# Peptides against a protein of PDB entry 4U39, part 81

Target 1, 302 residues: chain A of PDB entry 4U39
Amino acid sequence: SIKVIGVGGGGNNAVNRMIENEVQGVEYIAVNTDAQALNLSKAEVKMQIGAKLTRGLGAGANPEVGKKAAEESKEQIEEALKGADMVFVTAGMGGGTGTGAAPVIAQIAKDLGALTVGVVTRPFTFEGRKRQLQAAGGISAMKEAVDTLIVIPNDRILEIVDKNTPMLEAFREADNVLRQGVQGISDLIATPGLINLDFADVKTIMSNKGSALMGIGIATGENRAAEAAKKAISSPLLEAAIDGAQGVLMNITGGTNLSLYEVQEAADIVASASDQDVNMIFGSVINENLKDEIVVTVIATG

## One batch from the design tools (peptide; made by RFdiffusion4, then SolubleMPNN)

Design b2_p16_2_s3 (from b2_p16_2, 9 letters changed)
Fold by OpenDDE base, seed 2:
Structure b2_p16_2_s3 (fold): chain B 302 residues (1-302), chain A 16 residues (1-16)
Amino acid sequence: as target 1 above (302 residues)
Amino acid sequence: MKKILTLKVGTVQEIR
C-alpha cells in the first residue's frame, strides 16, 4: 500500500490538493498539532499529534514543539503507517509542526520498512530568515530520516508563474508542485499506463539516495513530448543539472492520445541529458483529464 | 480487452 502523510499546515494543504485532483491508489493521512486546522483536512485519516503537549493549539512555529509532538504520538503514527510499502511524507519546511514532526514521522516509516520519500518545500525568501533557517534544519533532519528527499525550492516557483501572481496563488502553486512530486511517483505504481513500473524498480531508484531534484515540463502540439521533456530537464525547480544524477525516475503523463513514440522520444531526451551510467527508469500514465497536454516529471537522485 | 502493452522497464540501455 502507498500512504501519503501531510504534516502540518503546508503538508495538509498539499494533501487536500492531491484529493481535489483525484490522485488515486494512495491512502491519505493528515497530521497536525492544530486540531482546528486538522478538521479542515479532506483526508480520511486525521491524526492530532502532541495532544498533551500542545492541547491542540499548534506548535507556535517552533520545530522543537513539532518534534516533541510527533515523539509523544509515536505509537499512533506507527499504527497508521503499519503495512505501508511506500510512505510519502509531505510538508512545508520552516513552520513548527511540518519542520519538527515530518523527520520523526519519516523515521517511523523507514523503521517500519517502508520506502520513505520526503516531498517538502523550502520557504520563499519573503517568508523571512527565521523560516529559512528552520527549514534548513528540518531538511537536514529529513535527509537522514528518508530514503529519498525531494526538496522544492519555492523561490523557483516565482520563475514559472506570472510576475503579477498574488502571494496566495504562489503558495497554491507550491501545493500543486508538492502534488506533482507525489503523483509523479505514485501514478507510476498505482495507475495503469502504457509502461508500468513495478514497486521494485521504484525502490531500486529511490532507496537510500538522499536528496533528489524534481523537474516538470508541460507542452501541447505535434512536438509536445520533446518539448515537455526539454522543459522538465531545464525546469527552474531543478537547483542543479540532472547530468550528475546516479538515478532518474521519469513519468510521462498524457491523454488517451499519448503514443508510445511520444513516450520514447521524451525518454530519449531525458536519458541524453543524464549521465551515461545513470540508472533511469520511466513510466507512462494515461490521464483522461489531459486533452492535448503531455506532462513530464523527472526526479533525479544521487 | 485493452491490450496492456506491458513493456518491461528496460534501462535505456535495453531499449536501444
Scores: peptide ipSAE 0.011, ipTM 0.463, DockQ to the pose 0.262
Fold by OpenDDE base, seed 5:
Structure b2_p16_2_s3 (fold): chain B 302 residues (1-302), chain A 16 residues (1-16)
Amino acid sequence: as target 1 above (302 residues)
Amino acid sequence: MKKILTLKVGTVQEIR
């Protein structure tokens, strides 16, 4: 089974966005130290952690409280993650609960033998230096606790949205990019497409790879496959070019009109931008909600 | 019946 665990406010917002976008074939778990915030989750499984420590009042933006809350609730987390083949741990780094508890939860998933993937955000620069420093500590702890860690630099979202985009919409776009990172991988396993990957193929690319970068490209029209692939490999979300990556996971998602030719064209573009020795795998997914759009997601590891 | 051709693709090098 595939489980997605949202940790703290940002992780729970991302999980809500995944549920609203009907991401299939995954079980959702919401984790928080704030009982009131947790009640707003759309997840079927809602877990309050650190009930003795926090009394449901949250972590007070302190990562050490988030960490201790997950440690207090270890057995409950283990039971919720039991039998998962894959676990996505999603969180907004820089807060109390997400930053502190996500690494502990990731380690629990990994110790249970699940392929453990972190999908996390760095805070925007405008959230202040304290959030950025807390996020750096949380990201460092996540790297040690996961097989692969996708880090989304929120400041790069400002390059793909309008300059007049309200702060609240920038956070919603961060939740959407977290969704795209989880869905771009989970759909390769859980959603039938033109080209399916098995869990063993994904495990080969993602096991013990450390940090990963994600690029996304969306296009429509006659050259949509080529355009989406070019946008993905040049995505502002990529902090480095994919030519240095040891592994590439590509998802090509389209509507019911997605052709094998378009899949091949997009794969050839990404392969041509990658090193010759890159271990590249790709899958194709059919999403009936995509009419004329193609979405290319590239995850570069190593 | 739309035949979904499920290709298990290895590395891109195996498709070339």
Scores: peptide ipSAE 0.010, ipTM 0.464, DockQ to the pose 0.276
Fold by OpenDDE base, seed 1:
Structure b2_p16_2_s3 (fold): chain B 302 residues (1-302), chain A 16 residues (1-16)
Amino acid sequence: as target 1 above (302 residues)
Amino acid sequence: MKKILTLKVGTVQEIR
């Protein structure tokens, strides 16, 4: 089974976005120290952590409170994660609960033998230096606790949205990019496509790889596969080129008209941009909601 | 030199 755990406000917003977009084949768990915020989750499983420590009033933007809250609730987290083959831990870094609790939850998942993938955001620069410093500490702790950590630099989202985009829409786009990171992997395993990957192939690419970068490309028209692949490998979300990656995971998602030729063309472009010795795996997914669009997601590991 | 990409192509399941 695949479990997605949203941790704190940002992680729970991402989980809500995943549920709203009908991401299939995954179980959703919302985790928070704030009981009122947790009630707004759309997840089937809602877990309040640190109830004794926080009294449901949240972590006060303190990562140490988030950490201790997850430690207090360790047995409940273990029970909720038991029997998962894969666990996605999603959080907005820089807050109290997400920054402190996500590494603890990730370690619990890893200790249970699940393939543990972090999908987290760095805060926007406008959230202030304190958030950035807290996020750096949380990201460092996540690296030790996961098999793979996808870090989304929120400031790079501002390069893919309109300059007049309201701050609230920039956060919604961060939630959407978190969704795309989880869905780009989970669909390869859980959703039937033209080319299915087995869980063992994904596990080979993602086990004990540390940091990962994600690129996304979307295109339409006759050259949509090639354009989507080129956009993915040049994505502003990539803090570095993929040519130094030891592993590449590629998802090619299209509508019912997605051809095997388009899949191969996109895969060849990503492979050409990668190292010669790269372990690359790719899958294809059919999404009926994608009429004429192709979405290419590239995850570079190592 | 042909880049030998070890592409593991998963099984094509025909969606019936």
Scores: peptide ipSAE 0.023, ipTM 0.471, DockQ to the pose 0.082
Fold by OpenDDE base, seed 4:
Structure b2_p16_2_s3 (fold): chain B 302 residues (1-302), chain A 16 residues (1-16)
Amino acid sequence: as target 1 above (302 residues)
Amino acid sequence: MKKILTLKVGTVQEIR
């Protein structure tokens, strides 16, 4: 089974976004120290952590409180994650609960033998230096606790959205990018496509790889596959070129009109941008919610 | 020093 655990406010907003976009084949778990915020989760499983420590009043933006809250609730977290083959831990770094609890939850998932993938955001620069410093500590702890860590730098979302985008919409876009990071991997396993991957293939690419790189490209029209692939490998959301990666995981998602030719064309573009010795795996996914769009997700590891 | 490679995630345009 695949479980997605949203940790704290940002992680829970991302989980809500995943549910709203009907991401299939995953179980959703919402975790928070704030009981009122947790009640707003759309997840089937809602877990209040650190009830004794926080009394449901949240972590006060303190990562040490978030950490201790997860430690207090370890047995409950173990029970909720038990039997998962794969666990996505999603959180906004820089806060109290997400920053402190997400590494603890990730370690619990890993200790249970699940393939543990962190998908986390780095705060916007406008959230201030304190949040950036707290996020750096949380990201370091996440890197030790996961098999693969995906870190979304929110400041790069501002390169994709209009500069006049309201702060609330910039956070919604961060939640959407978290969704894309989870869905781009989970769909390869859980959603039928023209080319399916098994869990063992994904595990081979993602197990004990540490930091990955992710690009996404979207396009429409006659050359949509090639354009989406080119956008993915040149994404502002790649901190480095994929040519140095030891492993590449590619997802090609389209509507019911996705062709094997388009899948091959996209795969060839990503392969040509990768090292010749790269272990590249790719899957195709059919998403009926996609009309004429192709979405290419590239995850480079190593 | 192992470079902390930060993963950046691309945006999927919401199909409205």
Scores: peptide ipSAE 0.005, ipTM 0.318, DockQ to the pose 0.028; fails the geometry check

Design b2_p16_2_s4 (from b2_p16_2, 7 letters changed)
Fold by OpenDDE base, seed 4:
Structure b2_p16_2_s4 (fold): chain B 302 residues (1-302), chain A 16 residues (1-16)
Amino acid sequence: as target 1 above (302 residues)
Amino acid sequence: MKKLLTFKVGTKAEIL
């Protein structure tokens, strides 16, 4: 089984976005220290952590409170994650609950023997230096607690969206990029395509790889596969080129009109931008919600 | 060297 655990406000918003986009074949868990915020989750499983510590009033933007809240609720987290083959831990770094609790939850998932993937955001620069420093500590703790950590730099989302995009919409786009990071991997296992991967293939690429970079490309029209692949390898979300990566996981998602030729064309472009000795695994996914759109997700590890 | 592209032709993977 695949479980997605959203931790704190940003993680819960990302989980809501996943549910709204009908991401299939995953169980959703929302975790928070704020009981009122947790009630707004669309997840089937809602877990309040640190009920004694916080009384449901949240972590007060303090990562140490988030950490202690997850430690207080360890047994409930273990029960909720039990029997998962794969666990996605999603959170916004820089806050109290997400920053403090996500590393603890990730370690619990890893200790249970699940393939543990972190998909987290760095705060926008406008959220201030305190959040950036808290996020850096949380990311460091996540890196030790996961098999693979995908870090989304929110400031790079501002290169994808209009500069006049309201702050609330920039946060919604961060939630959408978190969704794309989880879905880009989960769909390779859970969603039928022209080329399927098994869990063992994904486990080989993602086990004990540490930091990973994610690129996303979306295109339509006659050259959509090639354009989506080129956008993915040049994505602003890639803090570095995919050249030098030891492993590449690629998802080519399209509608029912996705051809094997388009899948091959996209894979050849990403392979050509990658090292000769890279361990590249790719899958294709059919998403009926995609019309004439192709989405290419690239995850570079190593 | 040959790029190791691992292809599995999708049978319906039973979601374990």
Scores: peptide ipSAE 0.005, ipTM 0.428, DockQ to the pose 0.058
Fold by OpenDDE base, seed 2:
Structure b2_p16_2_s4 (fold): chain B 302 residues (1-302), chain A 16 residues (1-16)
Amino acid sequence: as target 1 above (302 residues)
Amino acid sequence: MKKLLTFKVGTKAEIL
């Protein structure tokens, strides 16, 4: 089974965005120290952590409170994650609950023998230096607790959105990029496509790889596959080129008109931008909602 | 039987 656990406000928003976009074949768990925020989750499983410590009033933007809240609720987290083959831990880093609890939850998932993937954001620079410093500590702790950690630099989202994009929409786009990171992997396993991957292939690329980078490309028209692939490998979300990655996971998602030729063309572009010795795997997914769009997601590991 | 096409970059596609 695949489980997605959203931790704290940003993680819960990302999980809500996944549910709203009908991401299939995964179980959703919302975790928070704030009981009021947790009640707004669309997840089937809602877990309040640190009920004794916080009394449901949240972590007060303190990562140590978030950590202790997850430690207090360890047995409940273990029960909720039990029997998962794969666990996605999603959070916005820099806050209290997400930053502190996500590494603890990730470690619990890993100790249960699940393939544990972190999908987290760095805060925008405008959220201030305190959030950036807290996020750096939380990312370091996540790296030790997961098999693969996808880090989304929110400042790079400002390079892909219009300059006039309201701050609230920039946060919604961060939640959407978190969604794309989870869905780009989960769909390869859970959603039938032209080319399916098994869990063992994904496990080979993602087990004990540490930090990963994600690129996303979207295009339409006759050259949409090539354009989407080129956008993915040149994505501002990639803090470095995919050149030098030890592993590449690629998802090519299209509508019912997605051709095997388009899948191959996109895969060849990503392979040509990767090292010759890279362990590259790719899958394709059919999403009827994409109509004429192709979405290429590239995850570079190692 | 739905043919599962697994493409590994650099390995021969065995059509099973």
Scores: peptide ipSAE 0.006, ipTM 0.430, DockQ to the pose 0.175
Fold by OpenDDE base, seed 5:
Structure b2_p16_2_s4 (fold): chain B 302 residues (1-302), chain A 16 residues (1-16)
Amino acid sequence: as target 1 above (302 residues)
Amino acid sequence: MKKLLTFKVGTKAEIL
């Protein structure tokens, strides 16, 4: 089974965005130290952590409180994650609960024998230096606790949105990019397509790889596959080129009109931009909500 | 059967 656990405010917002977009084949868990924020979750499973420590009043933007809250609730987290083959841990880094609890939850998932994938955001520079420093510490702790850690640099979202985009919409786009990172992997396993991957293939690319980068490309029209692939490998979300990657996981998602030729064309473009010795795997997903669009998601590991 | 583990704030885990 695949479980998605949203940790703290940012992780819970991302999980709500995943549920609203009907991401299939996954179980959703919302975790928070703030009981009021947790009540707003759309997740089927809602877990308050650190009830004795925080009394449901949140972590006060302190990662050490978030950490201790997860440690207090270890047995509850273990029971919620039990029997998962794969666990996604999603959080906004720089806060109290997400930054402190997400590494503890990730370690619990890994100790249970699940393939553990972190999908987290770095805060925007405008959120201030304190949040950036807290996020750096939390990302370091996540890297040790997961098999693969996808880090979304929120400042790069400002390169893909309009300059007049309100701050609230920039946070919604960060939640959407977290959704795309989870869905881009989970759909390869849980959603039938033209080319299906098994869980063992995904596990080979993602086990003990450490930090990963994600690129996304979307296109329409006659050359949509090639354009989406080119946009994915040149995505502002990629802090480095994919040429240095040891592993590449590619998702090609389209509507019911997605052709095997378009899948191959997109895969050939990503392969040509990668090192000759790269372990590249690709899957194809059919999403009936996509009309004429192709979405290419590239995850570079190593 | 999807087992709903609903943790209510302050009550024992009921496995439904």
Scores: peptide ipSAE 0.007, ipTM 0.335, DockQ to the pose 0.017
Fold by OpenDDE base, seed 1:
Structure b2_p16_2_s4 (fold): chain B 302 residues (1-302), chain A 16 residues (1-16)
Amino acid sequence: as target 1 above (302 residues)
Amino acid sequence: MKKLLTFKVGTKAEIL
């Protein structure tokens, strides 16, 4: 089974976005120290952590409270994650609950033998220096607790949205990018396409790889596959080129009109931008909601 | 050197 665990406010918002976009083949768990915020989750499983410590009033933006809350609730987290083959841990870093609890939850998933993937955001610069410093500590702790950690730099989202985009919509786009990171991997396993990957292929690319970067490209028209692939490898979300990555995971998602030629063309572009010795795997996914669009997701590991 | 693209045309992995 694949489980997605959203940790704290940002993680819970990302899980809500995944549910709203009908991401298939995954079980959703929402975790929070704030009971009121947790009640707004659309997840089937809702877990309040640190009930004794916090009394449901949240972590007060303190990562140490988030950590202790997850430690208090270890047995409940273990039971909720038990039997998962893969666990996605999603959180907005820089807060109390997400920053402190996500590494603890990730370690629990890893100790249970699940392939543990972190998909987390760095805060926007406008959230202030305290958030950035807390996020750096949380990201460091996540690296030790996961097999692969995808880090989304929220400031790079501002390069892909309109300059007049309201602050609230920039956070919604961060939730959407978290969704795309989870879905881009989960669909390769759970959703049939022209080229399916098995869980063992994904595990080979993602097991004990540490940090990862994600690029996304979307295009339409006659050259849509090539354009989507070029956009993915040049994505602002890639803080570095995919050149030098030890592993590349590629998802090519299209509508029912997605051709094997388009899949091959997109894969060849990403392969050409990667090292010669890179371990590259790619899958294709059919999404009937994509009419004429192709979405290419690239995850560079190592 | 040919980049080893591992193509698996996978059957449905029934995630049990």
Scores: peptide ipSAE 0.006, ipTM 0.426, DockQ to the pose 0.057

Design b2_p16_3_s2 (from b2_p16_3, 8 letters changed)
Fold by OpenDDE base, seed 4:
Formats: sequence, C-alpha cells, structure tokens
Structure b2_p16_3_s2 (fold): chain B 302 residues (1-302), chain A 16 residues (1-16)
Amino acid sequence: as target 1 above (302 residues)
Amino acid sequence: LSPFEKKKNVTELFLK
C-alpha cells in the first residue's frame, strides 16, 4: 500500500489538497500537535502526536517540541504506517511540528521497510531567517531519514505565479506543488496509463538516492506534450539542470485524449536533456480531470 | 561531486 502522511500545518494543507484533487490509490494520514488544526484535516486517519507534551496546543514553532511529540507517539505512528510499501512524508519546513516530527516519522517508515519519500517545502524568504534556519535543520534530518527527499523551494513558486498573487494564494500554490510531487509519483504506481510502472521500477530510481529536485510543466494545444516537457526541464523548481542527474523519474499525465505519440515526444525531450548514462524511467497516467492539458513531472535524483 | 550534486548541496546549504 501507499501511505501519504501530512505532518504539521503545511503537510496537512497539502494532504487536504490531495484529497480535494481526488488523488487515487493512496491512504491519507494527518499528523499534528495542534488538535484544532488536526480537526480541519480531510484525512481519514487523524493522529494527534505529543498529547502529553503539548496538550494539543501545538509545538509553538519549536522543532524540538515537534521531534519530542513524534517520539512520544512513536508506537502510534508505527501502527499507522505498518504494512505500507511506500510512505510519502509531506511537510512545510520551518515550523514546529512539520520540521521536528517529519524526520522522526520518516525514520519510522524507513525502519518498517517502506520506500520512504520526503516531499517538503522550504519557507518563503519573507517568512524570515528563523524559519529558514529551522527549515535547514529539518531538511538535513529528513535527508538522513528518507530514501529520497524532494525539496520544493517556495521562493521559486513566486516565479510561476503572478507578482500580485496574495500571500494566502502563494501558500495554496505551495500546497499544490506538494500535491503535484506526491501525485506525480503515486500515480505512476496506482493510476493506469499508456505506460504503466510497477512499485519495483519506482523503488529502483528512488531507493537510497538522497536529495532530489522536481520540475513541473503544464501545457495545452497541438504541441502540448513538447511544451509541457520543455517547461518541466526548465522549471524554476528544478534548481539544477537534469543533465547531471543519475536518475530521472518522469510522469506524463493527460486526459483521455493523451496519445502514445505525445508520451514519446515528451519522453524524448526529457531524455535528450538528460545525461546519456542516466537511469530514466517514465510512465504515463490518464487523469479524466485533465481536459486538454498535459502535465509533465520530472524528478531528478543523484 | 557531479555538477548536479554540487548544485543540490549548494541549494541545501542555502548558498545563493
């Protein structure tokens, strides 16, 4: 089974966005130290961690409280993650609960033998230096606890949204990018397409790879496949060129009108931008909610 | 380190 565990406020907002977008074939778990915030989760499984430590009042933006809360609730986390083949740990780094608890939860998943993928955000620069420093510590701890860590730099989201975008919408876009990162991988396993991958294929690319970068491209029209692929490899979220990656995981998602030609065209563009010795795996997904859009997601590892 | 690994490490270190 595939489990997605949202940790703290940002992780739970991302999980809510996944549920709202009907991401299939995954089980959702919401984890928080704030009981009131946790009640707003749409996840079927809701877990309050550190109930003794925090009394449900949250971590006070302290990562050490988040860490200790997860440690207090270790047995509950183990039981919730038991039997998962793959675990996505999603969180917004820089806060208390997400930053502190996500590495502990990731380690628990890894110790259970699950393929453990972190999908996390860095805070926006405007959230201040304290959050950036806390996020750096959380990202370092996540890197040790996961098989692959996808880090989304929120400041790069500002390059893909309108400059007049309200702060709340910028956070919603960060939640959406987290959703795209999880869905871009989970759909390759759980959602049929023109080219299906199995869990073993994904495990080959993602097992013990450390940090990864993600690029996303969306396009419509006659050249939508080529445009989406070009946007993915040049995505502001992809802070390094893919030509130095050891592994590339590619998702080509379209509506019911997605053609094999479009899949091949998109794959060829990404392959041509990659190193010749790259281990590239690609799958296609049919999403009926996509009308004329193609979404290309590229995850570069190594 | 590969150029990609170097870039990832720089990104991880918040070296702009």
Scores: peptide ipSAE 0.020, ipTM 0.488, DockQ to the pose 0.029
Fold by OpenDDE base, seed 3:
Structure b2_p16_3_s2 (fold): chain B 302 residues (1-302), chain A 16 residues (1-16)
Amino acid sequence: as target 1 above (302 residues)
Amino acid sequence: LSPFEKKKNVTELFLK
């Protein structure tokens, strides 16, 4: 089974966004130290951690409280993650609960033998230096606790959105990018397409790979496959060119009109931009909600 | 470290 565990406020917002977008084939778990915030989760499984430590009042933006809360609740986390083949740990780094608890939860998933993938955000620069420093510590701890860590730099989202985008919409877009990172992988396993991957294929690319970057491209029209692929490999979210990656996981998602030619065209563009010796795997997904859109997601590791 | 890993690490180093 595939489990998605949202940790703290940002992780729980991302999980809510996944549920709202009807991401299939995954079980959702919401984790928080704030009992009031946790009640707003749409996840079937809601877990309050550190009930003795925090009394449900949250971590006070302190990662050490988030860490200790997860340690207090270790047995509950183990039981919730038991039997998962794959675990996504999603969080917004820089806060108390997400930053401190996500590495502990990831380590528990890994120790249970699950393929453990972190999908996390760095805070925006405007959230201040304290959040950036806390996030850096949390990301460092996540790297040791996961098989692959996808890091989304929120400041790069500001290059994709309009300059007049309200701060609240920038956070919603960060939640959406977290959704796209999880869905871009989970759909390759859970959702049929023109080219199907299995869990073993994904495990080969993502096991013990350390940090990863994600690129996303969306396009419509006659050249939509080529345009989506070009946008994915040049995505602002890719802080490095994909030619230096040791592994590439590609998802080509389209509507019912997605052709095998379009899938091949998109794959050839990404392959041509990658190193010749790269371990590249690609799958296709049919999503009836995309109609005329193609979405290309690239995850680069190594 | 690959050029890709170096760039990932540089982003982490500037935040410290």
Scores: peptide ipSAE 0.020, ipTM 0.494, DockQ to the pose 0.027
Fold by OpenDDE base, seed 1:
Structure b2_p16_3_s2 (fold): chain B 302 residues (1-302), chain A 16 residues (1-16)
Amino acid sequence: as target 1 above (302 residues)
Amino acid sequence: LSPFEKKKNVTELFLK
């Protein structure tokens, strides 16, 4: 089974976005120290952590409170994660609960033998230096606790959105990018396509790989596969060129009109941009909602 | 560290 755990405000917003976009084949768990915020989650499983420590009033933007809250609730977290083959831990780093609790939850998942993938954001620079420093500490702790950590630099989202985009919409786009990171991997396992991957394939690329970057490309038209692949490997979310990656996981998702030729064309573009010795695995997914769109997601590790 | 990991780490250092 695949479990997605949203940790704290940003993680729970991402989980809500995943549920709203009908990401299939996963179980959703919302974790928070704030009981009022947790009640707004759309997840079936809602877990309040650190109830004794925080009384449901949240972590006060303190990562140490988030950490201690997860430690207090360790047995409850273990029970909720038991039997998962794969666990996604999603959080907005820089806050109290997400930054502190996500590494603890990730370690619990890893200790249970699940393939543990972090999908986290760095705060926007405008959220201030304190949040950036807290996020850096949380990311460092996550790297030790996961098999792969996908880090999304929120400032790079500002390069994808219109300059006039309201701040609230920039946060919604961060939630959407977190969704795309989880879905881009989970769909390879859970959703049939033209080229299916098994869990063992994904595990080979993601097990004990440390930090990763994600690129996303979306295109339509006659050259949509090639354009989507080119956009993915040149994505602003890729803070490093893909040619230096040791592992690449690629998802090509299209509608019912997705051809095997388009899948191969996209894979060849990503392979040509990668190192010759790269461990590349690619899968395809059919999503009837995409109609004429192709979405290419690239996860680069190493 | 691979060139890719080095670049990732540099970006992480600048965000600190």
Scores: peptide ipSAE 0.019, ipTM 0.499, DockQ to the pose 0.028
Fold by OpenDDE base, seed 5:
Structure b2_p16_3_s2 (fold): chain B 302 residues (1-302), chain A 16 residues (1-16)
Amino acid sequence: as target 1 above (302 residues)
Amino acid sequence: LSPFEKKKNVTELFLK
């Protein structure tokens, strides 16, 4: 089974976005120290952590409180994650609960033998230096606790959105990019396509790979596959060129009109931009909600 | 470190 665990406010917002976008084949778990915020989650499983420590009043933007809250609730987290083959841990780094609890939860998942993937954001520079420093500490702790850590630099989202985009919409886009990172991997296993991957294929690319970067490309029209692939490998979210990656996981998602030719064309473009010795795997997904669009997601590791 | 790992590590160092 695949489980997605949203940790703290940002992680729970991302999980809500996944549920709203009908991401299939995954079980959703919402974790928070704030009981009021947790009640607003759409997840089937809602877990308040650190009830004794925080009394449901949240972590006060302190990562050490988030950490201790997860440690207090270890047995409950273990029971919720039990039997998962894969666990996605999603959080907005820089806060109290997400930054402190996500590494603890990730370690619990890994100790249970699940393939553990972190999908986290770095805060925007405008959120201030304190959040950036807290996020850096949390990301460092996540690296030690996961098989792969996808880090989304929120400042790079500002290169994708309009300059007049309100701050609230920039946060919603960060939640959407977190959704795309989880869905881009989970769909390869859970959703049928033209080229299906199994869990063993994904595990080969993602086991013990440390930090990863994600690129996304979306296109329409006659050359949509090639354009989407080119956009993915040149994505602002890719802070490093894929030519130096040791592993690449590629998802090619389209509507019912997605052709095998388009899948191959997109894969060839990404392969041509990668090192010759790269371990690349690619899958295709059919999403009936996509009309004329192709979405290419690239996860670069190593 | 791979060129990719070096770039990631440098980016992480500048964000600290």
Scores: peptide ipSAE 0.016, ipTM 0.454, DockQ to the pose 0.028

